# Peptides against a protein of PDB entry 4A54, part 94

Target 1, 94 residues: chain A of PDB entry 4A54
Amino acid sequence: MSVADFYGSNVEVLLNNDSKARGVITNFDSSNSILQLRLANDSTKSIVTKDIKDLRILPKNEIMPKNGTKSPSTNSTKLKSAETYSSKNKWSMD

## One batch from the design tools (peptide; made by RFdiffusion4, then SolubleMPNN)

Design b2_p28_1_s3
Fold by OpenDDE base, seed 4:
Structure b2_p28_1_s3 (fold): chain B 94 residues (1-94), chain A 28 residues (1-28)
Amino acid sequence: as target 1 above (94 residues)
Amino acid sequence: KEEEEKEKKELEEKTKELKEAIKKILEK
């Protein structure tokens, strides 16, 4: 398996400095060995994998602690496939 | 309770797989 197989997973990362980060895996930079997490505040945190002491995947229903704002009902954010409406430039050959 | 235990076990296995995937990258 690759790290990419776990994109979209909610994880808790324990770092070597004993700090914790919690977020959804959005990307992995294989060239730099950097794991990217989307945090509860919609910011992105980059974690160097060598700094990871431990990691666990969280249940899907485990709501990332939002700072103070009322848990918006996790309506299933349907990843609206951004249908790239290719605006067909109708070349009107007048 | 059985369903919760199964889910926990599944998450544990997935966690192990993810850790192994990361480890393999660090070893390259």
Scores: peptide ipSAE 0.561, ipTM 0.885, DockQ to the pose 0.406
Fold by OpenDDE base, seed 2:
Structure b2_p28_1_s3 (fold): chain B 94 residues (1-94), chain A 28 residues (1-28)
Amino acid sequence: as target 1 above (94 residues)
Amino acid sequence: KEEEEKEKKELEEKTKELKEAIKKILEK
């Protein structure tokens, strides 16, 4: 088997610095020993294989944790349309 | 439970194969 047989697989990579990366294997540079991952934000991360402490293939159903870039919650200021409750002054014409 | 364990075992085996594939490239 070659690394190319695993293109499209979702993987979790543990680096020697104890940081983790999750992504889909898109390419492997055999000349430079670099694994390329597509991350949840569609960016590409290049990982030197010598820096890999451990690696595992994830099940297809595992949602890649979107790095919580705080999407600015566009607080859609629900413009509470001030329903001007026109209090119809019941002008009691006596 | 049995199906989940089979899928886990399959992923573990594929993981081992990927690690071996990377190792073979590094040893060349």
Scores: peptide ipSAE 0.569, ipTM 0.886, DockQ to the pose 0.347
Fold by OpenDDE base, seed 1:
Structure b2_p28_1_s3 (fold): chain B 94 residues (1-94), chain A 28 residues (1-28)
Amino acid sequence: as target 1 above (94 residues)
Amino acid sequence: KEEEEKEKKELEEKTKELKEAIKKILEK
């Protein structure tokens, strides 16, 4: 089996620096051992395979996190509505 | 539930195969 057999697969890659990348495998450069991922923002990330600590194939239904979807950190940080005390500038027109 | 477990297992196997494919390239 070759890496090409997995083109189009959505993967999560854990890098040696503990960063994660998620994207669709679009290409593999065998000469340089570079895995190319298409990210959710349609950009391409090139990953040197030697820098991969771990990877997993994601189910097709796992929507690539669109850049804008804040992972709902379940930490309900109650955004205390800073009551902007609108100081009524009473323009005393006297 | 059974289908979900089957799919999970399939993904795990595919993941293993991908890892092996990458490993084979790195070992060359």
Scores: peptide ipSAE 0.569, ipTM 0.886, DockQ to the pose 0.389
Fold by OpenDDE base, seed 5:
Structure b2_p28_1_s3 (fold): chain B 94 residues (1-94), chain A 28 residues (1-28)
Amino acid sequence: as target 1 above (94 residues)
Amino acid sequence: KEEEEKEKKELEEKTKELKEAIKKILEK
């Protein structure tokens, strides 16, 4: 069994500094032993495996608190195409 | 309650497997 078999699993990671991270396993860098978690705010956190004190897989129903990161309303700033009002300088040749 | 206990046990087993998978990588 490989770490890849657990992609998509929601995990709680306890780090050596007693901090906790919760997220979905999205990737594992085997060369550098880095676990990547997608957090509730859709950001990615990279965790060095050596810094992991403990971890557990969470049940699917544990609603990760949606940090209401307002999806940046892509205000599609409709770049109003500046209608270059071609000011027809009607050069009236008087 | 029985289903909850089964799910808990399954998660514990999967957690163990994940820990073992990570450990194997660190040992290389």
Scores: peptide ipSAE 0.570, ipTM 0.886, DockQ to the pose 0.374

Design b2_p28_2_s1 (from b2_p28_2, 10 letters changed)
Fold by OpenDDE base, seed 4:
Structure b2_p28_2_s1 (fold): chain B 94 residues (1-94), chain A 28 residues (1-28)
Amino acid sequence: as target 1 above (94 residues)
Amino acid sequence: PEPSEEVKKMSQEEATEALKKALEEELK
C-alpha cells in the first residue's frame, strides 16, 4: 500500500514537541517527506514526517478540531477501534 | 480524493498500522 491510498482519511498526528494536528490527508511529498493535512478551517498544514512522534486514523464520525483548538473530542491516547471507513469524511478532498 | 476501497474496509487500528507502514516504505 502507498500513502496515497489513505488520501481523504482523517488523522491525528502527534509531533515530537507533543503538539497535535488533526486533519484530512490531502497529499504526501515523498521527495521532501512532507505530509499535508487539510484542517477543519480548510487551511493546509505541512508536516515533516521526521517530526511525527505518532499518528492515528480517526474514527469516521469524529469531528476534527482546528489546529491549536481545544475540543472535547480531542483524545490524547491511541484509540483502538473496529470502526471502518465506509462513509465519506466531511472535509474529504474530491 | 477518497481513501481506497481497501482502506475503507479496514478498522481504525488496521488502517493506522497500514498508514504507518506505508509512510515507512515511502521513506526508504
Scores: peptide ipSAE 0.673, ipTM 0.954, DockQ to the pose 0.638
Fold by OpenDDE base, seed 3:
Structure b2_p28_2_s1 (fold): chain B 94 residues (1-94), chain A 28 residues (1-28)
Amino acid sequence: as target 1 above (94 residues)
Amino acid sequence: PEPSEEVKKMSQEEATEALKKALEEELK
């Protein structure tokens, strides 16, 4: 599989500086190691992969904050094993 | 664009791990 297969997915990224970013995956530049997210305010955030501590695909019912897509990180929340990835993602990119 | 049909069929955990793996493979 390629990262492109995940375009349009909602993701939460935990950064090495203990901040979090949430957004829709819009692009990945393998040459420059940059993951691009569309944030809740429709701006774009480019994340250098080396700055990523952890990431998770968000469930269909996960709330994306509008005021600040980048927020202070808390400890990584455990993913619920029973939660499935939805074919209809609320914030999927068209 | 939206996720592939294969990704849509995954659980959240499976999709997460698959994305991590895809990133790792493309960063080689």
Scores: peptide ipSAE 0.681, ipTM 0.957, DockQ to the pose 0.608
Fold by OpenDDE base, seed 1:
Structure b2_p28_2_s1 (fold): chain B 94 residues (1-94), chain A 28 residues (1-28)
Amino acid sequence: as target 1 above (94 residues)
Amino acid sequence: PEPSEEVKKMSQEEATEALKKALEEELK
């Protein structure tokens, strides 16, 4: 599988600096190793993959934080692993 | 764009692992 298979997926990215980003995967630049996310405010964030500590696919019902809430969503709600991934969320790309 | 049909059929955990693997493979 390629990263492109996941375009439109909603993800949470944990960076090496322990900051988090949440957004929809819109692009991956393999040449530069950059993952691009569309954030809740429709802005784009480019993340160098080497800066990624961890990531997870978010469930369909996961609400993306608005830009500016640096609050580490302490809601580590144990993502019930049992939930099937659905690409149809509010932030899904058409 | 939407995730592939294969990804859509995955569990959250499975999709997460698959994405991680895909990233690792593309970074090689």
Scores: peptide ipSAE 0.678, ipTM 0.953, DockQ to the pose 0.632
Fold by OpenDDE base, seed 2:
Structure b2_p28_2_s1 (fold): chain B 94 residues (1-94), chain A 28 residues (1-28)
Amino acid sequence: as target 1 above (94 residues)
Amino acid sequence: PEPSEEVKKMSQEEATEALKKALEEELK
């Protein structure tokens, strides 16, 4: 599989500095090792993959915190609902 | 875009592990 198979998925990323980011995967730049997320405020966050400590795919029905404008049009994960598959959380979003 | 049909059929844990593996493969 490639990272492109996951475009449109909601993901929570834990960075090496213990900060967190949550958004929809919109692109991956393999040449520069950059993962791009569309955030709830429709802005884009570029994350250097070496700065990622851990990550998890979010269930389709999980509500993401909104900051500012409406969530992106592609903000819904197309995965099965949390009740359909086993949900495992390594950490809670603050 | 949307996740692939294969990803849509995965559990949350399976999809997480597959994404981690995909990142690892594209970064080496």
Scores: peptide ipSAE 0.668, ipTM 0.954, DockQ to the pose 0.600

Design b2_p28_2_s2 (from b2_p28_2, 9 letters changed)
Fold by OpenDDE base, seed 1:
Structure b2_p28_2_s2 (fold): chain B 94 residues (1-94), chain A 28 residues (1-28)
Amino acid sequence: as target 1 above (94 residues)
Amino acid sequence: PKPSKKVEEMSQEEATEALKKALEEELK
């Protein structure tokens, strides 16, 4: 599978500096190994793959806070595309 | 963009592992 198969998925990324990023995968630059996330505030964060310590796919209905916020515990579910799950976080499918 | 049908049919854990593997392949 390619990274592109996961576009539109919600993900939480733990970086090597122990910071966290949470957002929708919108793009991957294979030439530079850069993963792009759309954050809850509609900004884009670019992450170099080598800086990723760990990651997890988030359930569709999990609250996606701003970057640097710890994720609440969630149960396993099927992966679905990102959708608007709150009045604050307005996301559309890409 | 929308995840592939295959990804949508995966569990959260399966999708996580598959994404990790896909990213690892890009580092080679």
Scores: peptide ipSAE 0.704, ipTM 0.950, DockQ to the pose 0.707; fails the geometry check
Fold by OpenDDE base, seed 2:
Parts: C-alpha cells; structure tokens; sequence
Structure b2_p28_2_s2 (fold): chain B 94 residues (1-94), chain A 28 residues (1-28)
C-alpha cells in the first residue's frame, strides 16, 4: 500500500517533540518525505515523516478536535523525528 | 481525495499499521 491510499483519512500524529497534530491526510511529498494534514481550522500542517514518533488512524465518526486539544496518547510506536514546516501552500485535494 | 476502498475496509488498527508501514517504505 502507498501513503496515497490513505488520503482523506483522519489521523493523529505524535511528533518527536511530544506535540500532537490531528487532521485529514491531504498529500504526501515523497521527495521531501513530508506528510500534509488539513487541520480542523482548514489550515495545512506539513510534517516531516522523520519527526513522527507515532500515529494512528482515527475512526470516521471521531470529531477532530480543534487546534490545541491534546489527543489522548495512544501507544507510541516511535517513528523518526519530523521537522514541521508550516507550508502556506493550499494543495488542492482532488 | 478519499481513502481507498481497501483502507475503508480495514479496522482502525490495521489501517494504522498499514500507514506506518507505507511511511517507513518512503523513508528507505
């Protein structure tokens, strides 16, 4: 399976700095290993994959918390450190 | 984009593991 198979999925990402992000997967930049999430406020968060400590797919019916709500820590499988780039580029979701 | 039918048919746990694996493959 590819990351593209998961576009449109709700995900919670735990970063190496212990910050959390929740959003819809909108894109993945394979050249730079950047995962893009659309947040509840319709902004885009760019996450470098190496900065991801853990992640989980959220159920469809789970209301995405608004920016600032710490999602409960699920069991962290340590994915490597992602540098978060705030990209202003609204990539069009097909 | 919408999740693939395969992803929609997965459990939350299965989808999570599959996504982790997909991301790991992109890091090699």
Amino acid sequence: as target 1 above (94 residues)
Amino acid sequence: PKPSKKVEEMSQEEATEALKKALEEELK
Scores: peptide ipSAE 0.699, ipTM 0.950, DockQ to the pose 0.698
Fold by OpenDDE base, seed 4:
Formats: structure tokens, sequence, C-alpha cells
Structure b2_p28_2_s2 (fold): chain B 94 residues (1-94), chain A 28 residues (1-28)
């Protein structure tokens, strides 16, 4: 599988500095190993893959949280498109 | 973009592991 298979998935990323980012995977730059997330405020965060300590796909029933916000999660749920997490999707490319 | 059908059919845990593996492969 490729990272592109996960575009539109909602993810929580734990960075090496122990900060967290939560958002929808919108793109991956293979040349620079940069993962792009669309955050809850519709801004884009670029994360260097090497800076990722850990990550998890958020369950389909979990609303995309803002950075620093914790939400209950259950790993038993199937994944759904980010459209199920938010009423607003500014990313035009599917 | 939307997740692939394969990803959508995975559990949260399976998808997490698969994404980790996919990212690891990109670092090679």
Amino acid sequence: as target 1 above (94 residues)
Amino acid sequence: PKPSKKVEEMSQEEATEALKKALEEELK
C-alpha cells in the first residue's frame, strides 16, 4: 500500500517533540518525505516524516479535533472518508 | 482525495499499521 491510499483519512500524529497534530491527510511529498494534514481550522500543516514518533488513524465516529484536543477513540470502527468527520471540506481534490 | 476502498474496509488498527508501514517504505 502507498501513503496515497490513505488520503482523506483522519489521523493523529505524535511528533518527536511530543506535540500532536490532528487532521486529514491531503498529500504526501515523496521527494521531501512531507506529510500534509488539513487541520480542523482548514489550515494546512506540513510534517516531515522523520519527525513523527507515532501516529494513529482516527475512528470513523471521531470528529476531527483541533491540535491539542483529545477525543475518545475506538479502534474497532472501520475507516471512513474525512467527509464524515467534518461538515466542511475545502480540499477540492479527491 | 478519499481513502481507497481497501483502507475503508480496514479497522482503525489495521489501517494505522498499514499507514505506518507505508510511511516507513517511503523513508527507504
Scores: peptide ipSAE 0.699, ipTM 0.950, DockQ to the pose 0.718
Fold by OpenDDE base, seed 3:
Structure b2_p28_2_s2 (fold): chain B 94 residues (1-94), chain A 28 residues (1-28)
Amino acid sequence: as target 1 above (94 residues)
Amino acid sequence: PKPSKKVEEMSQEEATEALKKALEEELK
């Protein structure tokens, strides 16, 4: 398999300096051994492969925090408290 | 870009190991 087979995969990379990077694999430069990641802020980070201490592919469902996903406005349906209309039975004394 | 079908069919662990191996091969 080639690195190109993994393009579009989410990855977490641990670097030799103990820093971490998370992003989508967008490219690999074989001539320079550089792995390119698209980060959550849409910037590109270039990582020299020799600087990688460890890495893991992230699950598909692990939504990289896209900064901009508007929290679904939970329309808090205000449950209107059903005002118990106390039907005052006015007993009309005929 | 989308991962290959082969990668999509792998477990997370399998894909991780395969990527590590692919990167190691590029360093040779």
Scores: peptide ipSAE 0.718, ipTM 0.951, DockQ to the pose 0.712; fails the geometry check

Design b2_p28_2_s3 (from b2_p28_2, 9 letters changed)
Fold by OpenDDE base, seed 2:
Structure b2_p28_2_s3 (fold): chain B 94 residues (1-94), chain A 28 residues (1-28)
Amino acid sequence: as target 1 above (94 residues)
Amino acid sequence: MKPSEEVKKLSQEEATKKLKEALEKELE
């Protein structure tokens, strides 16, 4: 198998500096030994293969950790509980 | 891009091993 057979795979890469990167393998430059990953933010990270300490393929269903961009506080518009004004049907028996 | 059909048939562990082997061959 070649590296190209793994294009589109989700991987976690541990680098020699103990930093981690997670992304989809999009390309491999054989001339420079550079692995390219598309990250969760759609940016591309280029990793020199010799700097890889370890790697693992992630299962398809593992949600790429969205960089915790603060979920915009969905202003929970407090749907003001429609005060069901129970109109007291004052049944005035005439 | 999608992984090859051969890669899709592998377990996570086997796929990881084969990817490591493929990368190591590129460094030789």
Scores: peptide ipSAE 0.718, ipTM 0.952, DockQ to the pose 0.656
Fold by OpenDDE base, seed 1:
Structure b2_p28_2_s3 (fold): chain B 94 residues (1-94), chain A 28 residues (1-28)
Amino acid sequence: as target 1 above (94 residues)
Amino acid sequence: MKPSEEVKKLSQEEATKKLKEALEKELE
């Protein structure tokens, strides 16, 4: 498989300087060995492949926190399970 | 752009491995 097969994949890249970048692979420049990532802020980061210490593909559902969307603290409203006590009216047809 | 259908069939671990291999191949 080629790097191009992974375009559109979310990745976390660990660089040799121990910095991390997360983004979508948008391009790979084979001539210069540069991996391009689109970051959460819609900017593009160019990473020289030789500077990559490690990388991993992130699952699709990992909502890269858009910096601006305050994850609404979903106050886990404890949905009080309304225990619908189905009072089985035992219709005793005596 | 979307990952290839082949990539979509891979596990996260396998996809990661294959991406690393692809990048390494480009450096050779």
Scores: peptide ipSAE 0.712, ipTM 0.952, DockQ to the pose 0.789
Fold by OpenDDE base, seed 4:
Structure b2_p28_2_s3 (fold): chain B 94 residues (1-94), chain A 28 residues (1-28)
Amino acid sequence: as target 1 above (94 residues)
Amino acid sequence: MKPSEEVKKLSQEEATKKLKEALEKELE
C-alpha cells in the first residue's frame, strides 16, 4: 500500500518535539518525504516524515449529520471502527 | 480525497500499521 491510499484519513501525528497534530492526510511529497495534513481550521500543516515519532489513524468523525440534511449515507465504509476503539488512547491530546 | 477501499476495510490498528509501513518505505 502507498501513502496515497490513505488520503482522506484522519490521523494524529506525534512529532519528535512531542508536539501533536491532528488532521486529514491530503498529500504526500515523495521527493521531500513531506506529509500534508489539513487541520480543523482548514489550514495545511506540512510535516517532514523524519520528524514523526509516532502516528495513528483516527476513526472518521462521523460528521454527525446536522439535523436536517440527510447526510447521504455515504457508505463511507467506515474503517470498521471495531467497537474496540475503546483501546486506551495511548495519546490523549488533553 | 477518500481513503482507498482497501484501507476502508482495515481496522484502525491495521490501517495505522500499514500507513507506518508505507511511510517507512518512502524513506528508503
Scores: peptide ipSAE 0.689, ipTM 0.951, DockQ to the pose 0.665
Fold by OpenDDE base, seed 5:
Structure b2_p28_2_s3 (fold): chain B 94 residues (1-94), chain A 28 residues (1-28)
Amino acid sequence: as target 1 above (94 residues)
Amino acid sequence: MKPSEEVKKLSQEEATKKLKEALEKELE
């Protein structure tokens, strides 16, 4: 399966700096490995995939915040890659 | 945009796993 198969899904993303974002997957840039989320306030957040520590698909009835939150990771499975993950926050708005 | 019909048939846990695998593949 490709990332595109999940467009329109609600997700929670946990970043390496323990910040969280919730939104709908609207796009994925394969060239730059950037995941785009539409947030509850209708803004778009761009997240570099290598900055993602963990993620989960949310049920339809879960409330999404307008902005990200910070919480320590508990029982998370970190994404695996051959590349080195950075703790630098590269989360931006588009 | 809507998720594919194949994704809609998955459980939350399975869909999460498949999405993680798809993203990991893009980093290789």
Scores: peptide ipSAE 0.706, ipTM 0.951, DockQ to the pose 0.561

Design b2_p28_2_s4 (from b2_p28_2, 9 letters changed)
Fold by OpenDDE base, seed 4:
Order: sequence, then C-alpha cells, then structure tokens
Structure b2_p28_2_s4 (fold): chain B 94 residues (1-94), chain A 28 residues (1-28)
Amino acid sequence: as target 1 above (94 residues)
Amino acid sequence: PKPSEKVLSLSQEEATKALKEALAKELE
C-alpha cells in the first residue's frame, strides 16, 4: 500500500521532539517526504517524515488538538485490534 | 478524501503498521 491509500485517515503523530500532532492526512509530498495533516482548527500542519518518532491511526470520533499542542489532555478511546474501520468507523469523503 | 477500501478493511493495529511501512518505503 502507498501513503495515498491512507488519505482521509485520522492520525496521531509523535515527533522526535516529543511533541504530538493530531489530524487527518490530506497529502504526502514524495519529493520532500512531507506528510500534511488537517488539524482541528482546519489549518494544515506539514511534517517531515524523518521527524516522526511514532504514529497511530485513530478512530474517526477522536478529538484532534490544535497545532502547537504538546500533549492531548483528553482521554482517547482506541479500537480493538480485532475490529475494522468498515464496521465502526465511517469515513467521510474529503 | 476517504481512505481506500483496503485500509478500511484493516484493524487499527494493522492499518497503523501498514502506514508505518508505507512511510518507511518513502525514506528508502
């Protein structure tokens, strides 16, 4: 699969500086290795892939923090490993 | 946009792993 297959996915990204970003994947620039996220405030954050320490896909109903948020304050609920997005997480077209 | 049907058929863990692998390939 390519990164483009994940466009529209809600993700949490942990950066090497231990900051976090949450948003919807809107684009990936292969030439520059830049992942773009749409944040909760509808702004766009560009992340260099090499600066990503870890990431995870979130359920659709996960609250996204604004740009510059060090750590989310809300308790997040994760999907069980046995469950699929098709059944529990309806994705909107972007 | 909407994720592909393949991604939507995966578990959260599987989708996360697949995304990590896809990003890793872009760094090669």
Scores: peptide ipSAE 0.663, ipTM 0.953, DockQ to the pose 0.642
Fold by OpenDDE base, seed 2:
Structure b2_p28_2_s4 (fold): chain B 94 residues (1-94), chain A 28 residues (1-28)
Amino acid sequence: as target 1 above (94 residues)
Amino acid sequence: PKPSEKVLSLSQEEATKALKEALAKELE
């Protein structure tokens, strides 16, 4: 699978500096290894892939905080392993 | 755009793993 298969997915990214970003994957620049996220404020954040410490797919209904979250959200909802991504994240997205 | 049908058919855990693997391949 390619990163492009995940365009439109809502993700939480943990960076090497322990900051977090939440957004929708809108693009990936293979030449520069840049992952682009659309944030809750409709701005775009460009993340260098090598700066990613961890990430996870989020359900579509999870509140997307703006960039700058320093501490892990303790109240983040995670999908059950038995549930498919489509069951929680099936939506029409431009 | 929306995720591919293949991605949508995965569990959250599987999708997360697959995305990590896809990103890792781009670093090779």
Scores: peptide ipSAE 0.665, ipTM 0.953, DockQ to the pose 0.623
Fold by OpenDDE base, seed 5:
Structure b2_p28_2_s4 (fold): chain B 94 residues (1-94), chain A 28 residues (1-28)
Amino acid sequence: as target 1 above (94 residues)
Amino acid sequence: PKPSEKVLSLSQEEATKALKEALAKELE
């Protein structure tokens, strides 16, 4: 797979300086290894790939934090292998 | 833009792993 396959995905990025960014992947510059995110305020953030410590893809139903609201640090809730990235709601028998 | 159908068929964990691998390949 290429990075382009993930355009439109909502992601949380942890940087080497321990700051976090959340946004939609809009572009990737292969020449400079720069990932571009559209943030909740519609601005664009450019991130150098080497500055990324960790990242995760967010589910579709997860809202991006708006400026001025402290959203609690959500730990990576791993979906079970039976759930797809596009899955909205899982009906559990138990 | 929209993620590919292949990405949409993956779990959140699998998609995250695949994105990390794709980014790592770009650094080589």
Scores: peptide ipSAE 0.668, ipTM 0.953, DockQ to the pose 0.629
Fold by OpenDDE base, seed 1:
Structure b2_p28_2_s4 (fold): chain B 94 residues (1-94), chain A 28 residues (1-28)
Amino acid sequence: as target 1 above (94 residues)
Amino acid sequence: PKPSEKVLSLSQEEATKALKEALAKELE
């Protein structure tokens, strides 16, 4: 699979500097290896892939932090092992 | 855009792994 297959997915990204970002994957620049996220405040964050320490796909019900929020982490309900990503995540982004 | 049907068919854990692999491949 390619990164483009994941456009529209909600992700949490942990960077090498231990900062976190949460947003929807909107684009990937293959030439420069830059992942673009749309944040909760509708701004766009560009992340160089080499600066990513870790990441995870988030369920749709995951609360994304907005600008000014001190705590980027929230408790989330993980999907059951028997449930598909689609069963819990409906997408309206076209 | 929305994720592909292939991605949507995966579990959250599988999708996470697949995205990591896809990004790693772009760095090669």
Scores: peptide ipSAE 0.662, ipTM 0.953, DockQ to the pose 0.648

Design b2_p28_3_s1 (from b2_p28_3, 13 letters changed)
Fold by OpenDDE base, seed 3:
Structure b2_p28_3_s1 (fold): chain B 94 residues (1-94), chain A 28 residues (1-28)
Amino acid sequence: as target 1 above (94 residues)
Amino acid sequence: SLEEELSKKLQESLKKLEEELKKLGLYK
C-alpha cells in the first residue's frame, strides 16, 4: 500500500451519520487524524477518520462533477479492505 | 464480528496513509 493507491483518486466517503462526501484526498492532519477532501466546488471538507463508516475509490469512467478543481492523475487502485461500489455500507448485515 | 474486523482494517489503512503522506511532506 502506498499513497498512490488513493491520494489524488476520487473517493466517496460514507460517514457514521449516513451522510456522504465526494472529493479528492488533499491532506491529512497527523496530529488530529483528520482527512481533508477537496470537493467539486473547490471547498475543503475535513473528516475525522473515526467517523468514516465506508470508503470507495470511484471508477475511472465515473463522472465526478468539478468546478475548477484540479485532480492529480493516479493509477486505478482499490482499497480492498475498505472500499465498496455500493451506495450502502459494505459492512452492513441488513 | 465481521463488521468490527473490517472497520479495524479501514482504520489501519487510513493510519498507514497518514504515515506515508507525512513521509512525503503532504500533511498539515
Scores: peptide ipSAE 0.102, ipTM 0.619, DockQ to the pose 0.040
Fold by OpenDDE base, seed 2:
Structure b2_p28_3_s1 (fold): chain B 94 residues (1-94), chain A 28 residues (1-28)
Amino acid sequence: as target 1 above (94 residues)
Amino acid sequence: SLEEELSKKLQESLKKLEEELKKLGLYK
């Protein structure tokens, strides 16, 4: 696993409450285990990693509307135990 | 359950990502 696979890549995060967030990984709060995403509108969203149910790297060719900041895009890489290519909820706690 | 185990593996992978991000100084 390479951090470069995630950092600068567009990702979609599915949370335990079934809400979704799409953006680019920009930072991590080590003290609180919070992953920060830059969203399409250039705002930021902080996500506690333990609240993540699923995570996928978006295809490089996927069109995402952006506001002011050009979100970098890197090559998609599979993270077998943590990444999916669909919106399917693979890991259910039910 | 199998689904629960997979969920744990996801969290473990995220923990690994966390550690790698720390190594690169991509944290506050």
Scores: peptide ipSAE 0.104, ipTM 0.609, DockQ to the pose 0.039
Fold by OpenDDE base, seed 5:
Order: C-alpha cells, then structure tokens, then sequence
Structure b2_p28_3_s1 (fold): chain B 94 residues (1-94), chain A 28 residues (1-28)
C-alpha cells in the first residue's frame, strides 16, 4: 500500500502543535516528505510528515461544505505537437 | 473499523516513506 492509494481521501491531521487541518489529500512529495492537502476554502496546505501527530480518515458522508471550488482542472497542456509545417519551398531551379 | 485501519495504514506508509528517505540521506 502506498500513500497514493489515499489520494482524494478526506482526512483530519493533528499536528504536533495540537492544531488541526482538514482536507483532501492531493499529493505527497516523497523527496521532501510533504503531504499536500486541499482545504475547504480551496487553498492548499503543505504539511511535513514529521509534524504530524495523528491522522484519521473522515467518513465520506460528512458533508464538507462543497464550496464548488473547481478543482484546478489539470490543464492538460496539450503539447501542441509542433506541426512541422513542411514549407515546401519549391525551389524551382530554372 | 475500516476507517481506523485505513488511517493506520496511511500512517504506517508515511512513516515508512519518511524512514526510507532518511536512510537515503534525502530527509534532513
């Protein structure tokens, strides 16, 4: 089981300073050991795992106020394939 | 409960990742 299995899950994180954060797991940066949460106000919070005292999964039925903040549509940057305009420079050598 | 088990697994996974990163010297 990997952390990625929990992406999209609503969680409550208790931090070492006894503060709490509630949000959806959106990412885990393995290089920096940072858990990223999307909060109810659509802001993101980055939490260093060493600062986590406790974490619990919240039941799906808890009506988090759907502030319909559009999940940033991953703008699939359509890498417009550089249409190689083969400019047929018809160099007609007379 | 299922929720408790999932929470535990997440914590274990996070802890394991942290430990692995520490072993690799990538986590100061």
Amino acid sequence: as target 1 above (94 residues)
Amino acid sequence: SLEEELSKKLQESLKKLEEELKKLGLYK
Scores: peptide ipSAE 0.105, ipTM 0.625, DockQ to the pose 0.061
Fold by OpenDDE base, seed 1:
Structure b2_p28_3_s1 (fold): chain B 94 residues (1-94), chain A 28 residues (1-28)
Amino acid sequence: as target 1 above (94 residues)
Amino acid sequence: SLEEELSKKLQESLKKLEEELKKLGLYK
């Protein structure tokens, strides 16, 4: 698993100074140990990983206030939520 | 403290990840 696997994921980062940042992972610079987030206002924030106290991935269904930021064309890889698989696999046992 | 220990573990994990990514040539 690579950091790239989380590109496009919405995350909350808690920093060592107890400040928080929320955004979408857009890049990781391994050479400089920098995680880049796109924030709700479409600005970008670069965070040095050594300053990170905690990082959590936010669920897709959390209504982040859709500030009109064009969701990058998340290639909605239809993560066929197991829920959609369960609905289509209505094995009509009839 | 537990919090300090968790923070340390996180930093270690991140460092390891960074090194692995470097080895794989994943630079951006």
Scores: peptide ipSAE 0.094, ipTM 0.609, DockQ to the pose 0.047

